# Peptides against a protein of PDB entry 3ZOQ: the designs that were tried, part 175

Target 1, 223 residues: chain A of PDB entry 3ZOQ
Amino acid sequence: QLLQDSWWNQLKEEFEKPYYQELREMLKREYAEQTIYPDSRDIFNALHYTSYDDVKVVILGQDPYHGPGQAQGLSFSVKPGVKQPPSLKNIFLELQQDIGCSIPNHGSLVSWAKQGVLLLNTVLTVRRGQANSHKGKGWERLTDRIIDVLSERERPVIFILWGRHAQMKKERIDTSKHFIIESTHPSPFSARNGFFGSRPFSRANAYLEKMGEAPIDWCIKDL

## One batch from the design tools (peptide; made by RFdiffusion4, then SolubleMPNN)

Design b2_p27_1_s3 (from b2_p27_1, 15 letters changed)
Fold by OpenDDE base, seed 4:
Structure b2_p27_1_s3 (fold): chain B 223 residues (1-223), chain A 27 residues (1-27)
Amino acid sequence: as target 1 above (223 residues)
Amino acid sequence: SEVEEEEKKEAEAEKEAEAEEEAKEKE
């Protein structure tokens, strides 16, 4: 199966739709003719690391990093040995100020994903050096459905929405059941306008504790 | 909205700036 059973049960109907078949054929051509990120095996890593039932927190990104070796199928995350991008550095600065975590020597957020943090980009592929090159090709329809099925879930989810692109998805979230943490984007261009001091990590854990769930260990160990 | 276009441009510019910085450090 392409996905774990819990996600397959929620998304199987999408994979049969014409839009997804067209997306798949486009991707086959793109991967054959150009350098596309992430590796095709890593496209669904967010769903592989975090099952539908295990989702506690969602962090939305736009599209993958477009540099060599960076993208690993998780929003904001980079493979070990890759320089931390500016937005990710700011995420770790806020993490340190919020809950006292040390800044890790790598940029992999896999430890969050394994604890139930769905690190979802709205677009799951990109051409090398061409940001948003796969925008409007069908990924948004699938990722909207991922948000929808999480919103429909009885067990509450915490959505962390950094910047306007992520906040546009708020209309798809049942705020009577689910919690939203909003701030400006961690980008150097916007972080000082509200991201710093927003304390998303402690706030997320406070909601989890109120729901009787185990908090996330946000602190990332060095490799 | 103009602000959505600005944040989109900022996010795009950040990714471009990150790629340019990484290219310069490899040089």
Scores: peptide ipSAE 0.033, ipTM 0.694, DockQ to the pose 0.346
Fold by OpenDDE base, seed 1:
Structure b2_p27_1_s3 (fold): chain B 223 residues (1-223), chain A 27 residues (1-27)
Amino acid sequence: as target 1 above (223 residues)
Amino acid sequence: SEVEEEEKKEAEAEKEAEAEEEAKEKE
Protein backbone atom coordinates (compact mmCIF):
# COMPACT_ATOMS: atom_id res chain seq x y z
CA GLN B 1 0.00 0.00 0.00
CA LEU B 2 1.10 3.56 -0.68
CA LEU B 3 -0.03 4.68 2.80
CA GLN B 4 -0.59 3.14 6.20
CA ASP B 5 -4.04 1.68 6.82
CA SER B 6 -5.57 4.65 8.66
CA TRP B 7 -4.81 7.10 5.86
CA TRP B 8 -5.42 4.54 3.11
CA ASN B 9 -8.97 4.04 4.36
CA GLN B 10 -9.56 7.81 4.16
CA LEU B 11 -7.78 8.50 0.86
CA LYS B 12 -7.90 5.31 -1.26
CA GLU B 13 -10.68 6.71 -3.44
CA GLU B 14 -8.56 9.75 -4.34
CA PHE B 15 -5.78 7.60 -5.74
CA GLU B 16 -8.20 6.00 -8.20
CA LYS B 17 -9.43 9.36 -9.53
CA PRO B 18 -8.25 10.65 -12.91
CA TYR B 19 -6.65 13.79 -11.45
CA TYR B 20 -4.35 11.70 -9.27
CA GLN B 21 -3.48 9.34 -12.11
CA GLU B 22 -2.54 12.36 -14.21
CA LEU B 23 -0.51 13.75 -11.31
CA ARG B 24 1.25 10.42 -10.92
CA GLU B 25 2.15 10.27 -14.60
CA MET B 26 3.37 13.86 -14.48
CA LEU B 27 5.52 13.06 -11.44
CA LYS B 28 7.01 10.00 -13.15
CA ARG B 29 8.16 12.23 -16.00
CA GLU B 30 9.36 14.97 -13.67
CA TYR B 31 11.43 12.62 -11.50
CA ALA B 32 12.90 11.00 -14.61
CA GLU B 33 13.75 14.21 -16.48
CA GLN B 34 14.48 16.71 -13.69
CA THR B 35 15.61 16.95 -10.09
CA ILE B 36 12.47 16.87 -7.95
CA TYR B 37 12.20 17.30 -4.18
CA PRO B 38 11.69 15.62 -1.86
CA ASP B 39 12.94 12.15 -2.75
CA SER B 40 10.00 10.17 -4.14
CA ARG B 41 10.01 7.87 -1.10
CA ASP B 42 9.60 10.91 1.18
CA ILE B 43 6.62 12.56 -0.57
CA PHE B 44 4.11 11.21 1.95
CA ASN B 45 6.33 11.41 5.06
CA ALA B 46 3.80 13.62 6.85
CA LEU B 47 1.23 10.82 6.55
CA HIS B 48 3.80 8.14 7.36
CA TYR B 49 4.88 9.76 10.62
CA THR B 50 1.39 10.80 11.73
CA SER B 51 -1.52 8.39 11.28
CA TYR B 52 -5.03 9.67 10.62
CA ASP B 53 -6.15 8.74 14.13
CA ASP B 54 -3.02 10.13 15.79
CA VAL B 55 -3.33 13.63 14.31
CA LYS B 56 -3.59 16.18 17.12
CA VAL B 57 -2.30 19.28 15.35
CA VAL B 58 -2.00 20.26 11.69
CA ILE B 59 0.55 22.79 10.46
CA LEU B 60 0.01 23.74 6.82
CA GLY B 61 2.83 24.72 4.50
CA GLN B 62 2.79 25.68 0.84
CA ASP B 63 5.31 23.48 -0.98
CA PRO B 64 8.63 21.75 -0.23
CA TYR B 65 11.98 23.47 -0.07
CA HIS B 66 13.58 23.34 -3.52
CA GLY B 67 17.26 23.23 -2.55
CA PRO B 68 19.47 20.11 -2.47
CA GLY B 69 18.96 17.91 0.58
CA GLN B 70 16.43 20.24 2.26
CA ALA B 71 12.95 18.79 1.87
CA GLN B 72 12.00 15.68 3.82
CA GLY B 73 8.26 15.55 3.13
CA LEU B 74 7.29 17.64 6.19
CA SER B 75 6.15 21.27 6.10
CA PHE B 76 8.80 23.78 7.28
CA SER B 77 11.14 20.90 8.21
CA VAL B 78 14.63 20.35 6.82
CA LYS B 79 16.88 17.30 7.01
CA PRO B 80 19.57 17.26 9.69
CA GLY B 81 22.74 19.02 8.58
CA VAL B 82 20.79 21.52 6.46
CA LYS B 83 20.90 25.20 7.38
CA GLN B 84 17.67 26.37 8.97
CA PRO B 85 15.64 28.48 6.53
CA PRO B 86 14.60 31.96 7.77
CA SER B 87 10.96 30.97 8.32
CA LEU B 88 12.04 27.95 10.35
CA LYS B 89 14.41 30.12 12.39
CA ASN B 90 11.49 32.39 13.19
CA ILE B 91 9.37 29.37 14.16
CA PHE B 92 12.08 28.40 16.65
CA LEU B 93 12.36 31.98 17.92
CA GLU B 94 8.62 32.02 18.60
CA LEU B 95 8.90 28.58 20.20
CA GLN B 96 11.58 29.92 22.53
CA GLN B 97 9.57 33.03 23.40
CA ASP B 98 6.32 31.10 23.79
CA ILE B 99 7.35 28.14 25.95
CA GLY B 100 11.08 28.58 26.62
CA CYS B 101 12.47 25.87 24.32
CA SER B 102 16.08 26.13 23.24
CA ILE B 103 16.76 26.70 19.56
CA PRO B 104 17.87 23.33 18.15
CA ASN B 105 21.08 22.90 16.17
CA HIS B 106 19.08 21.33 13.30
CA GLY B 107 15.81 21.91 11.47
CA SER B 108 14.13 18.49 11.63
CA LEU B 109 10.56 18.56 12.93
CA VAL B 110 10.22 14.75 12.87
CA SER B 111 9.80 14.75 16.67
CA TRP B 112 6.63 16.83 16.26
CA ALA B 113 5.32 14.54 13.53
CA LYS B 114 5.83 11.48 15.75
CA GLN B 115 3.71 13.12 18.45
CA GLY B 116 0.73 13.78 16.18
CA VAL B 117 1.66 17.05 14.47
CA LEU B 118 0.75 16.62 10.81
CA LEU B 119 3.28 18.76 8.93
CA LEU B 120 1.38 18.99 5.66
CA ASN B 121 2.31 21.00 2.58
CA THR B 122 -0.55 21.76 0.20
CA VAL B 123 1.77 20.84 -2.69
CA LEU B 124 3.99 17.84 -1.99
CA THR B 125 6.68 18.14 -4.68
CA VAL B 126 8.80 20.83 -6.33
CA ARG B 127 11.43 21.18 -9.05
CA ARG B 128 14.93 22.08 -7.97
CA GLY B 129 15.28 25.84 -7.75
CA GLN B 130 11.69 26.47 -8.90
CA ALA B 131 9.33 27.33 -6.05
CA ASN B 132 5.70 26.33 -6.68
CA SER B 133 6.64 24.62 -9.96
CA HIS B 134 4.16 21.82 -9.17
CA LYS B 135 1.34 24.16 -8.09
CA GLY B 136 -1.99 23.38 -9.74
CA LYS B 137 -0.96 19.87 -10.85
CA GLY B 138 -3.32 17.93 -8.57
CA TRP B 139 -1.65 17.92 -5.13
CA GLU B 140 -3.99 20.62 -3.82
CA ARG B 141 -6.99 18.39 -4.52
CA LEU B 142 -5.48 15.53 -2.54
CA THR B 143 -4.37 17.74 0.34
CA ASP B 144 -7.78 19.41 0.41
CA ARG B 145 -9.22 15.92 0.84
CA ILE B 146 -6.79 15.32 3.72
CA ILE B 147 -8.11 18.48 5.40
CA ASP B 148 -11.69 17.40 4.65
CA VAL B 149 -11.37 13.94 6.20
CA LEU B 150 -9.72 15.46 9.28
CA SER B 151 -12.53 18.01 9.50
CA GLU B 152 -15.03 15.13 9.36
CA ARG B 153 -13.24 13.29 12.18
CA GLU B 154 -15.19 13.28 15.44
CA ARG B 155 -12.09 13.71 17.59
CA PRO B 156 -11.10 17.40 17.44
CA VAL B 157 -8.00 18.64 15.62
CA ILE B 158 -6.04 21.86 16.08
CA PHE B 159 -5.18 23.62 12.82
CA ILE B 160 -2.30 26.09 12.88
CA LEU B 161 -2.73 28.39 9.89
CA TRP B 162 0.20 30.72 9.27
CA GLY B 163 -0.35 33.29 6.53
CA ARG B 164 -3.16 33.77 4.06
CA HIS B 165 -2.44 30.72 1.91
CA ALA B 166 -2.99 28.40 4.86
CA GLN B 167 -5.90 30.50 6.16
CA MET B 168 -7.76 30.00 2.87
CA LYS B 169 -8.22 26.38 4.00
CA LYS B 170 -10.30 27.52 7.00
CA GLU B 171 -13.47 27.27 4.89
CA ARG B 172 -12.92 23.49 4.74
CA ILE B 173 -12.64 23.14 8.52
CA ASP B 174 -15.63 22.64 10.81
CA THR B 175 -14.80 25.35 13.34
CA SER B 176 -17.65 24.18 15.58
CA LYS B 177 -15.65 21.02 16.26
CA HIS B 178 -12.02 21.90 15.49
CA PHE B 179 -9.75 24.62 16.81
CA ILE B 180 -7.98 27.17 14.63
CA ILE B 181 -4.83 29.08 15.52
CA GLU B 182 -4.20 31.86 12.99
CA SER B 183 -1.40 34.37 12.59
CA THR B 184 0.78 35.95 9.94
CA HIS B 185 3.39 33.75 8.29
CA PRO B 186 6.75 33.08 10.04
CA SER B 187 8.55 34.55 7.00
CA PRO B 188 10.85 37.49 7.82
CA PHE B 189 8.56 39.60 5.64
CA SER B 190 5.47 38.96 7.79
CA ALA B 191 6.57 37.54 11.15
CA ARG B 192 6.66 40.94 12.90
CA ASN B 193 3.10 41.64 11.79
CA GLY B 194 1.58 39.01 14.08
CA PHE B 195 3.48 35.71 14.03
CA PHE B 196 5.83 36.75 16.81
CA GLY B 197 3.89 36.77 20.06
CA SER B 198 1.08 34.60 18.59
CA ARG B 199 2.14 31.76 20.95
CA PRO B 200 0.81 28.92 18.77
CA PHE B 201 2.58 26.20 20.76
CA SER B 202 1.23 27.03 24.21
CA ARG B 203 -2.21 27.71 22.71
CA ALA B 204 -2.21 24.33 20.96
CA ASN B 205 -1.25 22.59 24.19
CA ALA B 206 -3.95 24.47 26.10
CA TYR B 207 -6.55 23.13 23.66
CA LEU B 208 -5.14 19.61 23.91
CA GLU B 209 -5.39 19.76 27.69
CA LYS B 210 -9.01 20.94 27.46
CA MET B 211 -9.69 17.92 25.23
CA GLY B 212 -8.11 15.62 27.81
CA GLU B 213 -5.19 14.83 25.50
CA ALA B 214 -1.49 14.82 26.20
CA PRO B 215 0.20 18.04 25.14
CA ILE B 216 2.90 18.14 22.47
CA ASP B 217 6.50 18.29 23.59
CA TRP B 218 7.47 21.04 21.18
CA CYS B 219 11.05 21.28 22.41
CA ILE B 220 13.48 19.72 19.94
CA LYS B 221 16.64 18.04 21.15
CA ASP B 222 19.97 18.74 19.53
CA LEU B 223 21.52 16.05 17.37
CA SER A 1 -5.94 39.01 -3.52
CA GLU A 2 -2.96 41.25 -4.16
CA VAL A 3 -1.87 40.79 -0.55
CA GLU A 4 -2.06 37.00 -0.87
CA GLU A 5 0.00 37.18 -4.03
CA GLU A 6 2.52 39.41 -2.29
CA GLU A 7 2.81 37.08 0.72
CA LYS A 8 3.19 34.17 -1.67
CA LYS A 9 5.83 36.00 -3.69
CA GLU A 10 7.61 36.92 -0.48
CA ALA A 11 7.60 33.29 0.67
CA GLU A 12 8.83 32.22 -2.77
CA ALA A 13 11.50 34.91 -2.79
CA GLU A 14 12.59 33.82 0.67
CA LYS A 15 12.99 30.23 -0.51
CA GLU A 16 14.84 31.39 -3.61
CA ALA A 17 17.15 33.60 -1.55
CA GLU A 18 17.77 30.70 0.84
CA ALA A 19 18.60 28.36 -2.02
CA GLU A 20 20.94 30.93 -3.57
CA GLU A 21 22.67 31.49 -0.25
CA GLU A 22 23.09 27.74 0.28
CA ALA A 23 24.44 27.36 -3.25
CA LYS A 24 27.01 30.10 -2.56
CA GLU A 25 27.99 28.49 0.74
CA LYS A 26 28.65 25.20 -1.09
CA GLU A 27 31.01 26.90 -3.59
Scores: peptide ipSAE 0.039, ipTM 0.694, DockQ to the pose 0.318
Fold by OpenDDE base, seed 3:
Structure b2_p27_1_s3 (fold): chain B 223 residues (1-223), chain A 27 residues (1-27)
Amino acid sequence: as target 1 above (223 residues)
Amino acid sequence: SEVEEEEKKEAEAEKEAEAEEEAKEKE
């Protein structure tokens, strides 16, 4: 898949490495033999919507939704017309409580991505109905490199790390340059233990303002 | 419906992944 020039310059060396070639061959077989999400054209949507230079905020997810029509290559986001997953509903509840946004009638976070919110999963593909089925196949090495090149960037980034899986990436982030917002995961199982009331959206905007950058318009319009 | 059963299995698999994360938080 072709990336924008800004990401290509950062990642071109990874695509020539044996691990990525093996991943690509595995994916060709998987997409031919099984139903894989997202659509192969949507795998790198997070990088397509948000250039390397335009990244203001990163929100890390684990892997794509594994249901029909859900995944669109953005962490936590679902295509319009798809029922909002429980974690996404809780994200919108916190958004409403934090900054007063209305709950949208859809689950697409594309408006965030277009404003510089990199919605990155650590694993970028999944088999239908099989969560984490592509774990340990090479995606984590590429997405670790994405985190690394952002950490190396001079212009500061805000990392929003919900839950332990995302928080494990903290060791890759230069906290002398970058800001981290941590809480429990928005999942119904963990949201009451710290996600609710964590106010990640207002906190992110407060950091952006301190850096002299435009805040994110987190409010999502109905379709 | 088969679609509702798949959605239920998907929601259960999300719950299992979340429960495994929560179980690791309680150890």
Scores: peptide ipSAE 0.024, ipTM 0.564, DockQ to the pose 0.044
Fold by OpenDDE base, seed 2:
Structure b2_p27_1_s3 (fold): chain B 223 residues (1-223), chain A 27 residues (1-27)
Amino acid sequence: as target 1 above (223 residues)
Amino acid sequence: SEVEEEEKKEAEAEKEAEAEEEAKEKE
């Protein structure tokens, strides 16, 4: 199976739909003719690391990093040995200020994913050097369905929505059941307008504790 | 909204700036 059983049960119908078949055929051409990120085996890493049932927190991104070796199928995350992008640096600055974590010497958020933080981009692939190049190709329909099935889940989820692109998904979230943490984007262009001091990590953990769930260990160890 | 377009442009500009910096570090 392409996905873990928990996700497969939620998404199997999507993979049979024409839009996803068209997306798949598009991606086959793109990966054959262009440099596409992430590696094709890493496209669904967010779903591989975090099962449907294990999702505690969702952090929405737009699309993967489009530089060589950066994207690893997780929103905001970069592979070890890759320079931390500005937004990710700001995420770690807020993490330090919020809960006192040290800034890690790498940018991998895999440790969050393994704890139930779904690091989901709305678009899961990108052409090298071409931000949003795979926008409107079908990924958004699949990732909207991911949000929908999480919203329909009885067990509450915390959605962290940084910036307006992520906040546009709020309409798909049952706010009577799920929690939303909103701020400006961690980008250097917007971080000072509300992201810094938003304390998303402590707020997420406070909700988890209120629900009787184990908090996330947001602190990332050096490699 | 106008403001949604600005944040999209900002996020795109950030990714472009990151890519340009990485390209310069490889020259």
Scores: peptide ipSAE 0.030, ipTM 0.682, DockQ to the pose 0.319; fails the geometry check

Design b2_p27_1_s4 (from b2_p27_1, 15 letters changed)
Fold by OpenDDE base, seed 1:
Parts: C-alpha cells; sequence; structure tokens
Structure b2_p27_1_s4 (fold): chain B 223 residues (1-223), chain A 27 residues (1-27)
C-alpha cells in the first residue's frame, strides 16, 4: 500500500523485507478466502491520517475490532454508526472526567488522528470473529519499526500505553526524549484498576504545552 | 505468559460486555 511520503521514507525498507512479503501474501489469501477487517484500503489509515512529522501522540492498541463494520484502521476507533465497544466507552468516560468532554454519539477517533494522534494497533488486521487471529504474522515487526522511527525522531512524542501489551513497547522508546503515559487498559476488566483517573488527555496536553506545541482537542463532536 | 493472559482476559471482558449489551437490547 502506498503511504505518505513522510512514512514512506521511514518504512520503505520494511516493505522489501521477506517478513513483509510473506505477510502480504498471507493477507492476500486471507482477504480472498475469509472476511478480514478492516477493509484492505483502511489497513494503514493510522498512517494516512497522521504523517510521520505530524505525530504528537501515539495511542497503541492490540489488533482491530473483529466485528462487521467496526474497524477503520485506527486503534480503539469504530466507524460512525457502530456501537461503542466497552473499552472505547471507558475511554470516553475518562475523557469526560479528565477534561470535561461530552461523550460523543459515535466512536470515530478520526478527529484525533487528524490532529497528530497516531492511533496505531500493533497488529493491523484480524479475521472476523477471531481476535488476534493475525498475531505473529509480521505486523508486529512493522509496527515495532514504526515505534522505533518515532523514538528516533528528534521532535518529542507522547506515548500513551494502556495495558500490559502496549507497555511492553516501552523498551523501544527513548524516554530521554519522549514522554510516556501509562495506566491499566480501558477494558472493563482493568479500567477500575488504574485507567480511570489516570487523566491521559490532560497529561498529554500538559506535555505538548511544555514542548511549545498546540494541545490536542480531545473533545469529539457528535455526527 | 502473564501478558497474554491479561490480554485475553481484557478481550474476553470486552466480549462479555458486548454480549450483555446486545442481550439487553434484544429484551
Amino acid sequence: as target 1 above (223 residues)
Amino acid sequence: SEVEEEEKKEREAEKEEEEREEKEEEE
């Protein structure tokens, strides 16, 4: 898939590597034989909405939602008209408590992406109804490289790492340059154990202000 | 691993909540 120039310059070498070619061939078969999410055109939406240079904040997810019409290539985000998944509901609850935003009537986080919030899953595809079905197929190597090139960037990035899976990526982040916001995952299983009250949105904006950057407008308008 | 188990539990919890919400809407 064609990427923006800024990402292409950072990632072009990955696409020529055997692991990615194997992943690509796997995906061709998967999309032909099964229902795979997101749509193949939406796989790299996180990179399409947020250029390498425009990244201010990274929010890591695991893999896409596996239900019909949900995944749109952005971590935690769902297409308009789709019910908000439990984790996303909790994200909006924390957003409300943190900075007073109203809970939107949809689950699309595209407005964040357009402001420089890279909504990156570590795995970028999934089979319908089969969470993590594409784990260990090569996506993690690419997305690790995405984290690496952001970590190598001179301009600081804020990484929001919810839950253990995302926090495992901390070892790849130069904490001398970049800021990390960690808490438990927004999932109903873990949200009460630290996600609620973690105030990631105000904390992210505080770091942005400290860096002399414009804060993110985290509030999402109704559609 | 503990990480994998936590991730699994998180996904299971999400699914259980979604299924509960769906059932409540169907009733």
Scores: peptide ipSAE 0.056, ipTM 0.697, DockQ to the pose 0.793; fails the geometry check
Fold by OpenDDE base, seed 3:
Structure b2_p27_1_s4 (fold): chain B 223 residues (1-223), chain A 27 residues (1-27)
Amino acid sequence: as target 1 above (223 residues)
Amino acid sequence: SEVEEEEKKEREAEKEEEEREEKEEEE
């Protein structure tokens, strides 16, 4: 896939490495033999919607939704017309409580991505019905590099780290330059233990304003 | 790891909840 020039400049060396070539060959077989999500053209949608230079906020997920038609290459986001997953519903509940946004009639977070919210999963593909099936195949090395090059950037980034998996990436983030917002995961299993009331959206905007940047319009319009 | 297994269970439970809600909407 062709990346935007800003990401290509940061990641081109990774694509030449043996691990990524092996990953690519693996994915070629997987997409040919299995039902893999997202669509192969959507794998890098997070990088397509949000250039390296335009990143203001990062929201880390683990891996794509593994149900039909759900994943669109953005963490927590689902395609229009797809029912909102429980975690996403909780994200919208917190959004409503935090800053008063209405709950949208769809689950697409593309409007956030277009404003500089990098919706990045650490693993970018999954087999149908098999959560984390592409773990340890090379994606984590690439996505670690994505975090690293953002951490190395002079212009500050806000990292929103929901749950333990995302929080494990904290060690890669230069907290002298960048801001971290952490809570429990929005999952129904953990949301009541700290996600609800964490107010990540208003906190992110408060940091952006302090940096002299435009805040994110987190409110999502109905389709 | 234990964390990975918990997160896997969370995603499977989310899927089951989605499937339940879809059935309720079809009735």
Scores: peptide ipSAE 0.063, ipTM 0.703, DockQ to the pose 0.553; fails the geometry check
Fold by OpenDDE base, seed 5:
Structure b2_p27_1_s4 (fold): chain B 223 residues (1-223), chain A 27 residues (1-27)
Amino acid sequence: as target 1 above (223 residues)
Amino acid sequence: SEVEEEEKKEREAEKEEEEREEKEEEE
């Protein structure tokens, strides 16, 4: 896919590497032979909505939702008209308790992405009904590079790391320049163990203000 | 690994919640 120039300049070397060429050939076969999510045009939506220079906040997910019509190339986000997954419902509950936002009637986080919230999964594709089916196929190497080039950026970034999978990426983040907000995952299994009451949205905005940047409008309007 | 076990439990819990909500909507 064609990326914005700011991301292309950071990632062009990765696209020439053998691992990415192998990943691309694998994906061509997968999309031809299987039902793969998201749509192939939506794989890089996180990078399309949020340029390298515009990144203020990063929220890491694992891999896309594997149900019909759900994934839209953004971590935790679902297309309008799709039922909100349990983790996303809990994200909106925490958003309401943290900063008083109403719970939206849809699950699209595109408004966050457009404000500089990079909604990045570590794996960017999945087979229908098969969570993590594209784990270890090369996506993690690319997305690790995305984290690395953001960590190398002089302008600070806020990383929101929910759960252990996301927190494993801490070693790649220069904490002398960047801010990290950590809690348990928003899933029903872990949300009550620290996600609820973690107030990631107000904390992120407090860091943005400290940096002299505009805060994120986290409140999502109904469609 | 502990991470893989946690990820599995999180996905299982999310699936169970989705299945419960779908069942409640069908009743």
Scores: peptide ipSAE 0.063, ipTM 0.708, DockQ to the pose 0.848; fails the geometry check
Fold by OpenDDE base, seed 2:
Structure b2_p27_1_s4 (fold): chain B 223 residues (1-223), chain A 27 residues (1-27)
Amino acid sequence: as target 1 above (223 residues)
Amino acid sequence: SEVEEEEKKEREAEKEEEEREEKEEEE
């Protein structure tokens, strides 16, 4: 199966729908004709690292990094050895100010994913050097369904929504069951307008503790 | 630059929301 059993059970109906078949055929052409990120095997890494039942926190991104070797199928995350993008640097600055973590010497957020942080982009692929080039191709419908099935889950989830694009998904989240942490985006353009000082990491852990869940170890070790 | 590309992504998302709000106000 493309996905682990827990996600397959939630999403199998989507994969049979015409929109997803069209998306799949589009992606086959795109990967054959030009450089697409991430690697095709890494597209669903967020779902591979974090099962449906293991999701504690969701962090929504827009689309993958479009530079060589950057994207690893996780929102905001970059492969080890890749320079930290500006938004990710700001995420680590906020992490340091919020809970005292050291800034790591790499940008991989895999340690968060393995602890139940679903690092989900709304669009899961991009053309090299062309931000949002795969917008409106069907990914948004699938990722909306991912949000929907998490919202329908009885066990609460924490949604961290940075910037307007992520916040547009708030209408899909049952706030009677789930928690939302909102701020401006970590990008240099918006970070000073509310992201810095928003303390999403400590707030997320406070909700987890209230639910009787183990908190996330947000601190990232050097490689 | 890398900064400009990330800022562009956020600005694009903001513009799309503004365009949606404008359409809803016109209807």
Scores: peptide ipSAE 0.030, ipTM 0.625, DockQ to the pose 0.031; fails the geometry check

Design b2_p27_2_s1 (from b2_p27_2, 13 letters changed)
Fold by OpenDDE base, seed 4:
Structure b2_p27_2_s1 (fold): chain B 223 residues (1-223), chain A 27 residues (1-27)
Amino acid sequence: as target 1 above (223 residues)
Amino acid sequence: TAEWEEELKRYEENLAKGIFDPDYVTQ
């Protein structure tokens, strides 16, 4: 089976379930009647950029940015030309302190995704200006299944869990096979309580090297 | 919207192809 079909093989049963059909119908109404982010073509960018088999690292977010032009279908990532949100700025600060990367002049994390970093939000859509507006509508069930099938994978995965929301997913992860990197959230409200100095990037690469896998090039080039 | 209907069709086609479609992804 081709890599591009790897997620379908893992998730096809979910797409046939009533909850997902209801979610789809909800989204039809929402996109028709409201401004919804990300663009409908970008909802599954995390899965598009990182196949099931290529996942090396998972970084969980909550839901997409709700401002114009921000959401890219990847957790924490923003489209080029978009001002870096505070959490993302702190991510780059930690990246700089951890492994010496320069702060990029944009906020796109696509380069991580292409290397096997699954940048997954637990909820994949949001109404403009209304954070968590699509919470509890079905996305969580699908994204839980994504976590489950990764947990079931024999080849180990590294889960980076920033903050309580992400850490709540730990119960779904087989820690006998997979590696967990936990800290407080990169948000300005929590970053100084554990995120800064947590060195998730070097730690992730250390695990990858132990597994005999190529490390992630976390440094992001300017555009 | 008409645009949404077109994107929905593309979405469903991508599901049938295993979700992954480079032309559907914003680079």
Scores: peptide ipSAE 0.024, ipTM 0.556, DockQ to the pose 0.022; fails the geometry check
Fold by OpenDDE base, seed 3:
Structure b2_p27_2_s1 (fold): chain B 223 residues (1-223), chain A 27 residues (1-27)
Amino acid sequence: as target 1 above (223 residues)
Amino acid sequence: TAEWEEELKRYEENLAKGIFDPDYVTQ
């Protein structure tokens, strides 16, 4: 069974713009000459799993993990069999404390994506071992447009903004319609300063219930 | 490069149709 998507109607004009064509040419060269993550087929996994109309929650990341086999095209998520990065471990710790979920034996957040959690990085590719190597190359303009079209949507969205980078996008979000959950980043360097105890998962579900929508099952089963 | 271009084109075509092949995404 094929997956339906409604993003084309929202983003088709972006793909015709010079900045995206330049980005595409850059990526073509990068994937040919360098080791780039995620796999080219996985770049848009966030949009593949969660259509424009199905978005309930947005979790913003910065750029993909830059180690072998890690990046899955979803913010904070890693492929099964990959050791959970420190930030992801803290996310699961907060999940356990917030709503009682067990810590999964893997780091895949695909189950969230399939339920309407858009796991979006602001930059969608990275060179191996070089964090933010594709910053300022055009991804931010596309992902800003993704935020904009969601902000323009009449049906409310919940934006979870961990850390300063994600919180800078708040200016693009119509807070008269949409809900914002903010805290420090789940990184070990910042988690104790506000992320732990922020209870983003129960708060998100509370908003969903208020809107008359089904809550997210945040608990992730072992594989 | 050719494989990359083909995959991206496939994505764009599927996006234009509003349909994605489930085998195209990581599971």
Scores: peptide ipSAE 0.022, ipTM 0.479, DockQ to the pose 0.020; fails the geometry check
Fold by OpenDDE base, seed 5:
Structure b2_p27_2_s1 (fold): chain B 223 residues (1-223), chain A 27 residues (1-27)
Amino acid sequence: as target 1 above (223 residues)
Amino acid sequence: TAEWEEELKRYEENLAKGIFDPDYVTQ
C-alpha cells in the first residue's frame, strides 16, 4: 500500500477517485520528462514520518522547494548540507527567541516530524525552478482531505498557520475542538509584520500540556 | 561551486516570491 495503515484508512478512498488517478498520470509524465522535486519516493514523507494517530501539530506549507537537492517531502525542511532558505532561517530565529534553541547547522526538520509535527505542503510536487508549477493539478484536493480527516479526529490537533495561504485552510478546521496558531509568514517579506514574536513553539507546547500530551522538543541538534 | 551557490540563491529568492504570488513564474 502507498501509506502506512493509519493514513491509508483515512485516505484510501481518495486514491481511487478520478482526480487522483489523473494527478498520478500527470506526475508520471512530469517525472519522466523533466526534473521534479522532491524525489518520487519522498513525495509522501510527511505522512510517512508522522502517522495519522501520532499527529500533534500541523505546519502547512505551499509547495516544495524547487532547487536542486532541497526538498525532502516535508514543508520548510531541506536536506542536510543544503543552505537554509530565508524562511527557514527566520523560523530558526523565532525558535531561538521563543524557547532558546540554538540555530542548527542544517535545515532538516525530520526530528519534528518524528515527534508528531506533520510538515505538510498543500501541493506535494514542483518542477525545477518553477514555483507553484503543480498548483491546481489535484494535490490540493488530497491535502484538503488530510486536513479534513484531522479536523474530524477526536483527539485535538494544533494547526500552525503561517501566512494567508495556510490561513485559508482555517475554514476546514473545527476550531471548537482544535487549536489554531496564526501569524504572518516567516518569509523575509512578511516575518517582521507578525511572525517574529509570535512564539508558535512555546504556544504549541502549552496546548499540548493542556491536552495532557508530551510537548515537542523543537530544538534541533547539529549533524 | 560559486555557480552552484549563485543558482541556489536564485532559487531561494524565487521561492520566497512564489509564496505570496500563486501565479509566480520563475524568471
Scores: peptide ipSAE 0.022, ipTM 0.502, DockQ to the pose 0.200
Fold by OpenDDE base, seed 1:
Structure b2_p27_2_s1 (fold): chain B 223 residues (1-223), chain A 27 residues (1-27)
Amino acid sequence: as target 1 above (223 residues)
Amino acid sequence: TAEWEEELKRYEENLAKGIFDPDYVTQ
């Protein structure tokens, strides 16, 4: 049973629009006919864990991991017991160098989400083994709206934009009100070109402190 | 682990707060 929440108030109009209805019908077929990730119940985990009003930080990803058991509806995050993907490993390396956190023995970022870090992919589903297979199917319009309504929020948000694709969303963000942290992507192909040493975690907390908000405890405990 | 169980419970609670039904199919 669904409960009305702050996200529903912000997004309910989107769910009534034709593009989303078409997306929904597409997803019904996809989930019925193919292996789609994440589990259908996990698609909106980012919104489930972090309400509209509770968002402090946004970390944008592209689309979910496409391997078995990996995706859990949070950008860059993998379920416990799943080997950390290369980008996530680099995220933890930067986390360690930035603020001294130990490398966790798992890849779940749920603890961040619970503290107000919206771990949002721009595309929220993917076919098994087919990266970006659901690109251009309607998710981007919804997730753009998510960015828009956050940009419109009076209380400032910190957007962490790793890589070109995420940085393309900067045009939707009121930078007079919100804070942007940009660097190259944590991918092994780009991390050495700017991600390492970018210190996004301490910088985010610095902004939070300036706003009089509690900082994020970025350190992740072992499970 | 105890932490995992707590996370699962919180996850289930958050699912109950769903803003829209994401379970399009029962598979």
Scores: peptide ipSAE 0.030, ipTM 0.484, DockQ to the pose 0.023; fails the geometry check

